Peptides against a protein of PDB entry 2Q3Z. Designs and how they scored, part 11

Target 1, 272 residues: chain A of PDB entry 2Q3Z
Amino acid sequence: YVLTQQGFIYQGSAKFIKNIPWNFGQFEDGILDICLILLDVNPKFLKNAGRDCSRRSSPVYVGRVVSGMVNCNDDQGVLLGRWDNNYGDGVSPMSWIGSVDILRRWKNHGCQRVKYGQCWVFAAVACTVLRCLGIPTRVVTNYNSAHDQNSNLLIEYFRNEFGEIQGDKSEMIWNFHCWVESWMTRPDLQPGYEGWQALDPTPQEKSEGTYCCGPVPVRAIKEGDLSTKYDAPFVFAEVNADVVDWIQQDDGSVHKSINRSLIVGLKISTKS
Target 2, 254 residues: chain A of PDB entry 2Q3Z as posed
Amino acid sequence: YVLTQQGFIYQGSAKFIKNIPWNFGQFQDGILDICLILLDVNPKFLKNAGRDCSRRSSPVYVGRVGSGMVNCNDDQGVLLGRWDNNYGDGVSPMSWIGSVDILRRWKNHGCQRVKYGQCWVFAAVACTVLRCLGIPTRVVTNYNSAHDSNLLIEYFRNSEMIWNFHCWVESWMTRPDLQPGYEGWQALDPTPQEKSEGTYCCGPVPVRAIKEGDLSTKYDAPFVFAEVNADVVDWIQKSINRSLIVGLKISTKS

## One batch from the design tools (peptide; made by RFdiffusion4, then SolubleMPNN)

Design b1_p8_8_s4 (from b1_p8_8, 4 letters changed)
Fold by OpenDDE base, seed 3:
Parts: sequence; C-alpha cells; structure tokens
Structure b1_p8_8_s4 (fold): chain B 272 residues (1-272), chain A 8 residues (1-8)
Amino acid sequence: as target 1 above (272 residues)
Amino acid sequence: EPQHPVSS
C-alpha cells in the first residue's frame, strides 16, 4: 500500500520537468469521514443506497465512483475545473498545497464545489480519497497528453494551405496531464489485468453518461487492448494518439498529413 | 504552473 501522506506531483513540460510538494493527508483527522460523505452523496447512492453500499467492497466500483465525484460535473462532487486564468471568485489551482484543505472546504460548505482545480488537483484529491478507502494509489503525470474527443485515437488539426490552424481547436495536447493509478484485482476482466489501473478524475469526456474515467488496466493500455473496460480508447489516446493535419488546398482538396513534430505521451509515475 | 495547450 502507498502510505505516504506527503509527496511530489510532476508538472511542467516534457523538456522541463518540474514538481511540486503535495500533502495528501489521507490519515489526517476527519478526512476519512469526508471520504465517506463523498460516497454517501454520489448519484448511485442517492438512486439506490442498498445497491451502492453492497458494491463498495469492490475497488473497481469505488474507483469509478471516486473518479466521478472528485469533479463536480454531473453531481455534488468536490472540484470545479477552470483553465482560463480567471480565478478571482475562488482559489487559483496553483495555490493548493494539499488535498486536506480542499476536502474540508467541500464538506464545510455543504458539499458545495470548490473553485478551482486543474488536472493535478483533481488527481491529488482522488489519490487522497482512494488511499483513505484503502486502495493503493499514486499520481501519474503524462507530458504532451492528448485529449481525444471523438474516440478515433487521433488529435486532428485543420489547416489552410499555409499550414495555419483554422477555427478553434477542439482537440488538443496538454503540456502535461495528471491522473491516478490504483492497485486492484480485476475479477470483471480476463486473467492478467490485475495491478495498476488508470483512473482520471479530471472532467474531459463522459463515460457511460458521467464525467469519469476508468479503471482501466495499465497493462491493457500498454498492450493495446482497447476493448478493456473502462475507457481504454480514451486513456490509450492520452498517451499514444497520433497527430494528423488536415490541410485544405486552394482548390478545395484536402490533404492528410501525419504531424511528426508533435509526439504524444511521456508518462512518469511516483514511487510506490 | 498551470496546464496549457501545446503549441502546434
């Protein structure tokens, strides 16, 4: 089990790797109670408490619930994400130094969403919650991390004949992105997929109608088994997407070009 | 340091 309460989260870029200290604080007073509140306000509990509680012995089930509840999308979750540098009505994502303050603020304000988080904040809070619930968890960072929004394993840019990107970029590559990996067995899958499972609490794409992601075996991603639940294609794309330029010529024809200058994926993890 | 899109 990962029992450390203080650690580091990797940030920056592939060329200039940085880290920040983070207090996960999974054993601090009252934090476990807050994690239990988080479970008790999740949509599945509210819909059918008995069914939800009966499934809480499954780290697969709990991991998926936590992935959804760390963000406030679709539910009474913990954090509201924001990336536009306008944080005046809340706390800048860069100001947080640990998960404890975030969780306490959430609980103390009646489970009102905390403003604001970005990927490492979401990941760190998820890591804290999962550790509290007895699930070995670590934060991971992926540099040049792709956000594939149409499930084709590509990042696609539309360009004019001069190579200039046209319109607003819908798909993108982040300088870095953080999520968590949790250690668990996968009795719901074929043998061999026990071990580290990727979970992504940052609201990026919906999974079965909810902004959550995973768990998906890290092994499945590494081996390219995209049929593996949950969300293997999305997580695979984060670390392996190819970049394609669709270049429109003056005559209206379109040329497909593989962009070899943008290399997706450089994943690193903290020590177990 | 915040997240930001990589320039292409």
Scores: peptide ipSAE 0.536, ipTM 0.946, DockQ to the pose 0.544
Fold by OpenDDE base, seed 1:
Structure b1_p8_8_s4 (fold): chain B 272 residues (1-272), chain A 8 residues (1-8)
Amino acid sequence: as target 1 above (272 residues)
Amino acid sequence: EPQHPVSS
């Protein structure tokens, strides 16, 4: 989880699991320096360098910073996400074979956001950075991964009387989603939450005003402790959300139906 | 393969 530079990232769907090789390259020349630049351009450093530096001994703090800085939302972060199949003005997310080229491009272009990434690219870059900083980290793939936007632990679809989905889907389920898990103690929490912590660098929801997510103990998610910082409800929903259909009738009445055809969550942790 | 929404 620290020493391995080559690995695999799981993709595809729950029914058709695939993987791709990925070069994390945390020990390649110059990569550590780039990771340090990433820390030095983060908003917290720019606001108060002394305070930021004093907190860099905490993997909790660093993990949260990295989660925010791997995406370019809100800051001079590394990657711009795109999912609409229009990648002509950049690099297709599917073309990347490792984190090293992405990080080098980012640094060499004055910390300009790299186009483009999707979930596994964000996760892989975060994994590289965290490993560089001495934090044991692995990429995780979750199939049928939910994106809950209103923190109610539900994916809600609005349907007409014929069962057809109406309007734009605000909430959704991804065929797969990737994030990272990092091993750390949690002195900021009650005892028992040491171990793997989920961090999600893909910009999905804001946490305390920034597109970042975690760290949250994997144990807390497993046990359903949604009060645990950071972002337990969101991460819980990614793997455990229920799907609800709101069926609208012509008379204005609405019927709530549990959708059992869509099962959220099938998490696979990598060993490499 | 790209990430995409699951068809309900």
Scores: peptide ipSAE 0.535, ipTM 0.947, DockQ to the pose 0.547
Fold by OpenDDE base, seed 2:
Structure b1_p8_8_s4 (fold): chain B 272 residues (1-272), chain A 8 residues (1-8)
Amino acid sequence: as target 1 above (272 residues)
Amino acid sequence: EPQHPVSS
């Protein structure tokens, strides 16, 4: 997890799982220096350098900083996400073959956001950075991955009497989504939550005002301990959300129906 | 292959 520089990232769909090769390149020339620059331009460092530096011995702290800094939302982060197929003014997310070029571009252009990324690009860059910083990290792919926006552990669709979806689809299910898991102890939590921690660098929801996510113990998610910091409800929903249809009837009544055709979650952890 | 929403 620290030494492996080349690996695979899973993509596609639950029915048609695919993978791409990826060069994480954490030991390539200058990459560690770029990762240190990433830490030195984070908002917490800019606000109070001494405090930020004093906390860098904590993989919990560093992981949370990295999850926020891999995306350019709120800060001078690395990647700008885009999903609308309009990539002409940058690089298509599908064209990247590794983290090294992305990080070098970011640094060489004065920490200007790199265009463009999608989930696996965010995850892969985060994986590279965390590995550079000595944190064992792997990319995770979750198929039929839910994006819960109101923290109720549901994906809700509103439908008219004819079953037609109404309103904006704010909540959604991705065909696949990628994030990272990092190995660390959790001295900030009760005993038993050491091990893999989920971190999601793709900007989806704000956590404490910043587009970041985690770390949250994978164990907490598995056991349903949603009070565990950070962002347990959101990560739980990504892999376990129920899909609910709210169907309005002609008489004005609303019927709640569990949508059993949409099964959220199929997580695959990489071995390298 | 890009991410996309699953049809509901």
Scores: peptide ipSAE 0.511, ipTM 0.942, DockQ to the pose 0.539
Fold by OpenDDE base, seed 4:
Structure b1_p8_8_s4 (fold): chain B 272 residues (1-272), chain A 8 residues (1-8)
Amino acid sequence: as target 1 above (272 residues)
Amino acid sequence: EPQHPVSS
């Protein structure tokens, strides 16, 4: 995982799985230096350099920092996300073919946010950075990926009597979503949670005040241990949320219905 | 292909 510079990222939908080639490029000239700059501009370093540096021996700490710094939310991070198909003032997320150009652009423009990314771009850049820092990392794609906004492990749709969704449709299921899994021990947890840890650099929800996510043991998600730090409920919901329809009737009554047509989660881990 | 919400 650390040694592979080129790979594939899975995209599309559950019914129509696609992939794109991606150049992670962790060994290309100057990329490690850029990753070190990323660490040196993170909010924790700026607040207390000595404390931040003393913690960089921890993959748990570094992974969480990288998760936050790959997105530009809250900090001098790398990428600005955009999903509205208006990319004229930047680069379309679909145009990127590797992490190297993104990281170089970021550094060369004074650590100014790069426009634009979507989930696989965030994940791929995070994968590059983590690999540069010696953390075995792979990109993961989850089809029918839920974004739970209120930590209730549900995707809730409000519908009128005709079944039409009402409101702003804030909660959603993505056709696909990408994040990364990194291999590390978890001395901060009870025994048995070493191994793959999920990290999500796409700015979806705040964790302890910052748009970051993880690391959380993949085992904890599999076993439903939602008390395990970090962000187990959110990551669990991405792959396991149930869908509920709240149907408003004309008489003012509300009917709760489990939506069995929307099955959340189909996770694929890359081998390289 | 970009990300998009699935039809509900």
Scores: peptide ipSAE 0.530, ipTM 0.946, DockQ to the pose 0.546

## One batch from the design tools (peptide; made by RFdiffusion4, then SolubleMPNN)

Design b1_p9_1_s1 (from b1_p9_1, 5 letters changed)
Fold by OpenDDE base, seed 4:
Structure b1_p9_1_s1 (fold): chain B 272 residues (1-272), chain A 9 residues (1-9)
Amino acid sequence: as target 1 above (272 residues)
Amino acid sequence: MVQRPVGAP
């Protein structure tokens, strides 16, 4: 989880699982230096360099910083996400074959955001950076991955009497979503939460005002302890959200229906 | 492989 430079990232759908090869390349020339630059341009360093540097011995702190800095939201981060199939002014997310080119492009262009990424690209770059910094990290894929937007642990669809989804802001289930898990102790939590921690660098929801997510103990998610830092409800929802259909009738009545055809969550952890 | 929403008509 630190030494492996070549691996696979799982994609596709729950019924048709696929994978792609990926070069994490954490030991390639200059990559560690780029990771250090990433830390030195993070908002916390810019605000208070001494405080930021004093916290870099904590994998909890560093993991959270990296989660935020891999995306370019809110900061001089690495990647700009895009999902609308319009990639002509950059590189298609599907074109990347490794983290090295992305990181080098970012650094070589003055820490300008690289266009473009989707979940596995964010996750893979985060994995590279965290491994460079000595944090054991793996990419994970979750099929039928929920994006809970209102923190109620539900994916809610509003439908008319014909079952057609209404409105432009319906909540979402991804065919697949990738994030990372990093191994660390959690001295900031009660005993027992050491081990794998979920971190999600894809900019989905803000955490404490920044597009970052985690670290949160995988154990906490498994056991349903949603009070643990950081972002347990969001990560829990990614793998466990229930789906609810709100069916609106022409008379203004609303019928609540549990959608059992959409089962959220099927997580696969890599062994590389 | 593109990441995309599922469950929508």
Scores: peptide ipSAE 0.365, ipTM 0.883, DockQ to the pose 0.543
Fold by OpenDDE base, seed 1:
Structure b1_p9_1_s1 (fold): chain B 272 residues (1-272), chain A 9 residues (1-9)
Amino acid sequence: as target 1 above (272 residues)
Amino acid sequence: MVQRPVGAP
């Protein structure tokens, strides 16, 4: 989880699991220096360099910073996400074969955001950076991964009497979603939450005003301790959200559909 | 392989 530079990232769907090879390259020349630049351009450093540097000994703090800096939302972060199949003005997310080229491009272009990434690209770059900084980290893939947008631990679909989806936005279930898990102690929590911590660098929801997510103990998610910082409800929902299919009538009544087959969450932890 | 929403039921 620290020494391996080449590995695999799982993709596809729950019924058709696929994988791609990925070069994390955390020990390649110049990559550590780029990771240090990433820390030195983060908003907390720019606001108060002394305060930021004093906290870099904490993998909890560093993990949260990296989660926010791997995406370019809110800061001079590394990657711009795009999911609409229009990648002509950049590099297709599917074209990347490793983290090294992405990080080098970011640095060489004055910390300009790299176009483009999707979840596994965000996760892989975060994995590289965290490994560079000495934090054991692995990429995780979750199939049928939920994106809860209103913090109710539900994925809700609304349909009219004809079965047509209603509303401007429906909550999301991804065919797959990737994030990282990092090994660390949690002195900021009650005893027993040391070990793997989930961090999600894909910009999905804001946490304390920034597009970042975690760290949250994998144990807390498993045990349903949703009060645990950071972002336990959101990460819990990614793997455990209940799906509700509502039928709306003209009279304003709402009824649950009896037809539901999709189950949220099938998590695979990588070995490299 | 792209990340994409799965269809609603």
Scores: peptide ipSAE 0.355, ipTM 0.886, DockQ to the pose 0.507; fails the geometry check
Fold by OpenDDE base, seed 2:
Structure b1_p9_1_s1 (fold): chain B 272 residues (1-272), chain A 9 residues (1-9)
Amino acid sequence: as target 1 above (272 residues)
Amino acid sequence: MVQRPVGAP
């Protein structure tokens, strides 16, 4: 989880699982220096360098910083996400084969955001950075992955009387989504939450004002302890959300229906 | 492989 530089990332759909090779390259020349630059341009360092540096011995703190800095939202982060198939002014997310080129481009262009990434690109770069900083980390893929936008542990679709989706307020399920799990102790929590911690660098929801997610103990998610920091409800929903259809009738009445055809979550944790 | 929404037509 620290020494392996080449691996695979799972993609596709629940019915058609695929994978791609990926070069994490955490030990390649100059990558550690780039990871240190990433820490030195983070908002917390810029606000109070002494406080930020004093906390870098904590994998909890560093993990949360890296989660925020891998995306360029809110800061001078590494990657700009894009999902609309318009990649002509950058690099298609599908063309990347490793983290090294991305990190080098970011640094060599004055820490300008690299265009473009999607979930596995964000996760892979985060994995590289965390491994480089000595934190055991692996990429995780979740199929039919929910994006809960209102913190109610539901994916809600609004439909008319004919079953057609009224799109403006509908939430989303990804065919697949990638994030990372990092191994660390949690001295900031009650005993028993050491081990794998979920971190999600794809900019989906703000956590304490920043597009970041985690760390949250995988155990807490499994046991349903949603009060555990950080962002337990969001991560729980990614793998366990129920799908609800709100069906509006002609008379203005609304019927709530559980959507049994959409099953959220099938998580795969890789060993490399 | 492209990441995309599912569950909608």
Scores: peptide ipSAE 0.351, ipTM 0.883, DockQ to the pose 0.546
Fold by OpenDDE base, seed 3:
Structure b1_p9_1_s1 (fold): chain B 272 residues (1-272), chain A 9 residues (1-9)
Amino acid sequence: as target 1 above (272 residues)
Amino acid sequence: MVQRPVGAP
């Protein structure tokens, strides 16, 4: 999880699982230096360098910083996400074959955001960075991955009396979503939450004001301990959200219906 | 393979 430089990232859908090869390249020339630059341009370092540096011995702290810095939201982070199929002014997310080129482009252009990434690109770059920093990390893929936008552990669709989805601000389920899991102790939590921690560098929701996510113990998610920092409800929803249809009638009444045709969550963890 | 929303009809 630290030494492996080449691997696979799972994509596609639950019914049609695919994978792509990926060169993480954490030991390629200059990559560690770029990872250190990433730390040195993070908002916490810029605010208080001494405090930031004093906390870099904590994989919990570093993991959270990396999850925020892999995306360019709110900071001088690495990647700009885009999902609208308009990539002409950059590189298509589908074109990347490894983290090295992305990180080198970022650094060589003065830490300017690289266009573009989607979930697996974010996850893969985060995996590279975390491995560079000595944190055992793997990319995971979750099929039918929920994006809960209002922190209620539900994916909610609003429908008219005919069952047609209404509005443009519907919550959604991704065909797949990638994030990373990192191995670390959690001295900041009650005993028993050491082990794999979920971190999500894709800018989906803000955590404490920044587009970052985790670390949260995989065990906490499995056991439904949503009080566990960081971001347990959001990560829990990614893999366990229920789907609800709110059906509006002509008389103004609303009917709540559980949507059993959409099953959230099917997680695959990589071996390396 | 792109990441895309899926939904029930």
Scores: peptide ipSAE 0.366, ipTM 0.887, DockQ to the pose 0.507

Design b1_p9_1_s2 (from b1_p9_1, 5 letters changed)
Fold by OpenDDE base, seed 2:
Structure b1_p9_1_s2 (fold): chain B 272 residues (1-272), chain A 9 residues (1-9)
Amino acid sequence: as target 1 above (272 residues)
Amino acid sequence: EVQRPVGAP
């Protein structure tokens, strides 16, 4: 989880699992220097360099910073996400074969955001950076991964009496979603939460005002301890959300039903 | 392979 530089990332769908090879390249020339630049341009460093540097010995702190800096939302982060199939002014997310080229492009262009990434690209770059900084990290893939937007642990679809989706307020489930798990102790929590921590660098929801996610103990998610920092409810929902259909009748009445056709969550971790 | 929403109507 620290020494391996090449691996695979799982993609596709629950019924048709695929994988791609990926070069993480955490030990390639200049990559460590780029990771240090990433830390030196983060908002916390710019606000108070001494405080930021004093906290870089904490994998918890560094993990949270990296999850925010891998995306370019709110800062001079590495990647701009795009999902609308319009990539003509950049590089298609599907064309990347490793993290090294992305990081080098970012640095060589004055820390300008690289176009474009999707979830596995964000996760892979985060994995590279965290490994480079000495934090054991792996990419994980969750099939039928929920994006809860209102923190209620539900994916809600609004439908008319004919079952047709209404409006644009419906939440979403990804065919697959990638994030990372990092191994660390959690001295900031009660005993027992050491081990794998989930971190999600794909910009989905803000956490304490920044597009970042985690670290949250995998154990907390498995045990349903949603009070555990950081972002336990969001990560829990990614893998455990229930799907609810709100069916509105012509008279204005609303019927709530559980959607049994959509099962959220099938998590697969890489071995590399 | 693209990441895309599921649960389409």
Scores: peptide ipSAE 0.343, ipTM 0.879, DockQ to the pose 0.539
Fold by OpenDDE base, seed 3:
Structure b1_p9_1_s2 (fold): chain B 272 residues (1-272), chain A 9 residues (1-9)
Amino acid sequence: as target 1 above (272 residues)
Amino acid sequence: EVQRPVGAP
C-alpha cells in the first residue's frame, strides 16, 4: 500500500465491472517534491505555516489536507473536475494512465489546475500523494454510489403524477465512484477506530467550508456511527443511502414512495 | 469509462 507503484482501478457498473491499469508512481523522480509543494500551497499553510507544519506528523491532518488539495476547488489544488463530455480545452479524464503526468503538469505550470479529472483520477492522485507521504493508501470503487446533497441519508427524486422525474434538482447516484482508504490510527477518536479511513478528494460536498472529505473510519461507516468525524453521514450515504420518490399530484398532495429498484452501494477495495 | 448518473426508470 506504500511500495506498490502500479495497480488497477475498478470502473464500469455493478452489472459490468471493469478496470484500468494505473501508474501511481509515488517513487518516480521529483514526485515527493511535488507532494511537498502541494502541502506548502494548501490554505492552512498559507494562513499559518508554523501551525500547519507542526501538524504534518498527523496522518489525520495530512489526509484531510490532501483530500482538499487534490481538487482545485477553493484552493490551488491539482485537478479540475468535469463530467459533461466537453474536454477540448484540456485532457479527457479517460486519457490519463497515471498520477505522475498529472502532478508534473500541475507543478510545471505554476500549480495551475489540471484539466480534467473525474472520480478515479482524483482518487488515484490522492493515493499517489498519500503513499508518497508514507501513508498506506488504496483506491476504492463503489458502484451505484450516492451523492447526498442535503445530509438526510436519502437520494430523493421528485416525480409528477405519472412518475416522471421533474426538474434538474433531484439528487443523484453515480454508476461508480472512487475514493481512497488510508491506514492510520485515530487518537482524536474513541478507541477502536484505528485502521482504514475513507477520504474522498472528488469535490462533491463541502466539509467545514472546503471541498474535502474524511478521514472517517471505515468501521464507523460499517457500524453506522454517524457522529464520527469527519463527514460520516456523507460517506455513509455514498454506500447506504435509501432512495425515495416524492410523487406530486395535481391537487398538490405529495406521496412518499420507497424506491426499491435502485440499490445504493457496492464497494470494492483493492488488494494493492 | 466515464462516471455518469444513474436514475430510476
Scores: peptide ipSAE 0.369, ipTM 0.888, DockQ to the pose 0.520
Fold by OpenDDE base, seed 4:
Structure b1_p9_1_s2 (fold): chain B 272 residues (1-272), chain A 9 residues (1-9)
Amino acid sequence: as target 1 above (272 residues)
Amino acid sequence: EVQRPVGAP
């Protein structure tokens, strides 16, 4: 997970799994230097360089920084996400074949955000950076992956009496979503949570005011320990959210239906 | 392939 430079990222849907080849390229010339620049432009370094540097021996700390810095939200991060199929002023997320070009573009343009990424691009770049920094990391794909926006572990749809979805459709389930898992000890947690930690660099929700996510022990998610740092409820929801239909009648009555026709977190694909 | 929402149930 540190040595592999070429791999595959899984995409598609639960019923039709696809993959693309990806060059992580963590050992290519200049990539480590770019990863170090990424650390040196992070908000915590800019605020207090000495404190930030003193924490860089912690993969927990570094993982969280990288999760935030791979996206350009809130900082001078690497990638701008876009999902509306309007990519003419940049590079289509589907065009990328590796992390190296993305990182080089970012650095060569004065740490200007690279347009554009989607989940697997964010995850892949994070994977490259973390591997460069000596943290064993793999890309993970979750099919039927929920994006819970209000931290209630539900994906909620509102419907009228005719079954038509009403209002904001922001809460949703992705056909697939990618993040990374990194291997680390968790001295900041109770014993037993060492191992794979989920980190999600796609800017979906803020964590402590920044678009970042994790690290959270995969074990904690599997066991339903939602009190575990960091962002356990959000990551848990990605793989376990229930779907609720709220049917609103014209008389003002509201009916609740839990719909499990779509199973969140049907399959997670990654290398072991 | 693009990441996209699945249809609402």
Scores: peptide ipSAE 0.332, ipTM 0.878, DockQ to the pose 0.506
Fold by OpenDDE base, seed 5:
Structure b1_p9_1_s2 (fold): chain B 272 residues (1-272), chain A 9 residues (1-9)
Amino acid sequence: as target 1 above (272 residues)
Amino acid sequence: EVQRPVGAP
C-alpha cells in the first residue's frame, strides 16, 4: 500500500467490470518534492503557514488537505474534472497511464491545473500523493455509485403523470466511481475507528466549504454511523443510497416509489 | 473507460 508503484484501477460497470494498469510512481524522481509543493500551496497553508505545518504530522489532516488539493476547485489543485467528452484543449482522462506525468505537468506549469481528470484519475493521483507522504493508501471502485446532493441518502427522480422525468436531474448514479482508502488512526474520534478511511478527491460536494471528502472510517460507513466525521452521510450514500421515484399527479398528489431494480453500490478494493 | 451516469432506472 506504500511500496507498490504499479497497480490496477477497476472501471466499467457492475455487469462488465474492467481494469486498467496504472503507474502510481510515488518513488520516482521529484515526486516527493511535488507532493510537498502541493501541501505548500494549499489554502490552509496560505492562511496560516505555521498552523498548517504543525498539523502535517496528522494523517487525518493531511488526508483531508490532499483530498481537496487533488482537484483544482477553489484552489491551486492538480486536476480539472470534465465529463462532457470535449477534451480537445487538454488531455483526455482516458489517456493517462500514471500519476507521475500528471504531477510533473502540474508542477512544471506553475501549479496550473491539469486538464483533464475523471474519478479514477483523481483517485489515482491522490493515492500517489498519500503513498508518497507515507500513508498506506489504495484505490477503491464502487459500481452504481450514487451522488447524493441533498444529504437525504436518496437518489430522487421526479416524474409527471406520464412518467417523464422533471427537474435538472442533478442527483445521479455513476456507472462507477473511484476514491481512495487510507490507513490511519483516528485520535479525533471515539475508540474503534482506526483502520481504513475513505477519502474522495473527485469534486462532487463541498465539505466545510471546500471540495473535499473524508477521511471517514470505513467501519462507520459499514455500520451506518453517519455522525462520524468527515462526510459520513455523503460516503454512505455513495454505496447505500436508495433510488426513489416521485410521481407527481395532475391532481397534486405525490406517490413515492422505491426502485429495487437498480442497486446502488458494489465496492471493490485493490489489494495493493 | 469513461465515467458516466447510469441514467434514471
Scores: peptide ipSAE 0.373, ipTM 0.888, DockQ to the pose 0.507

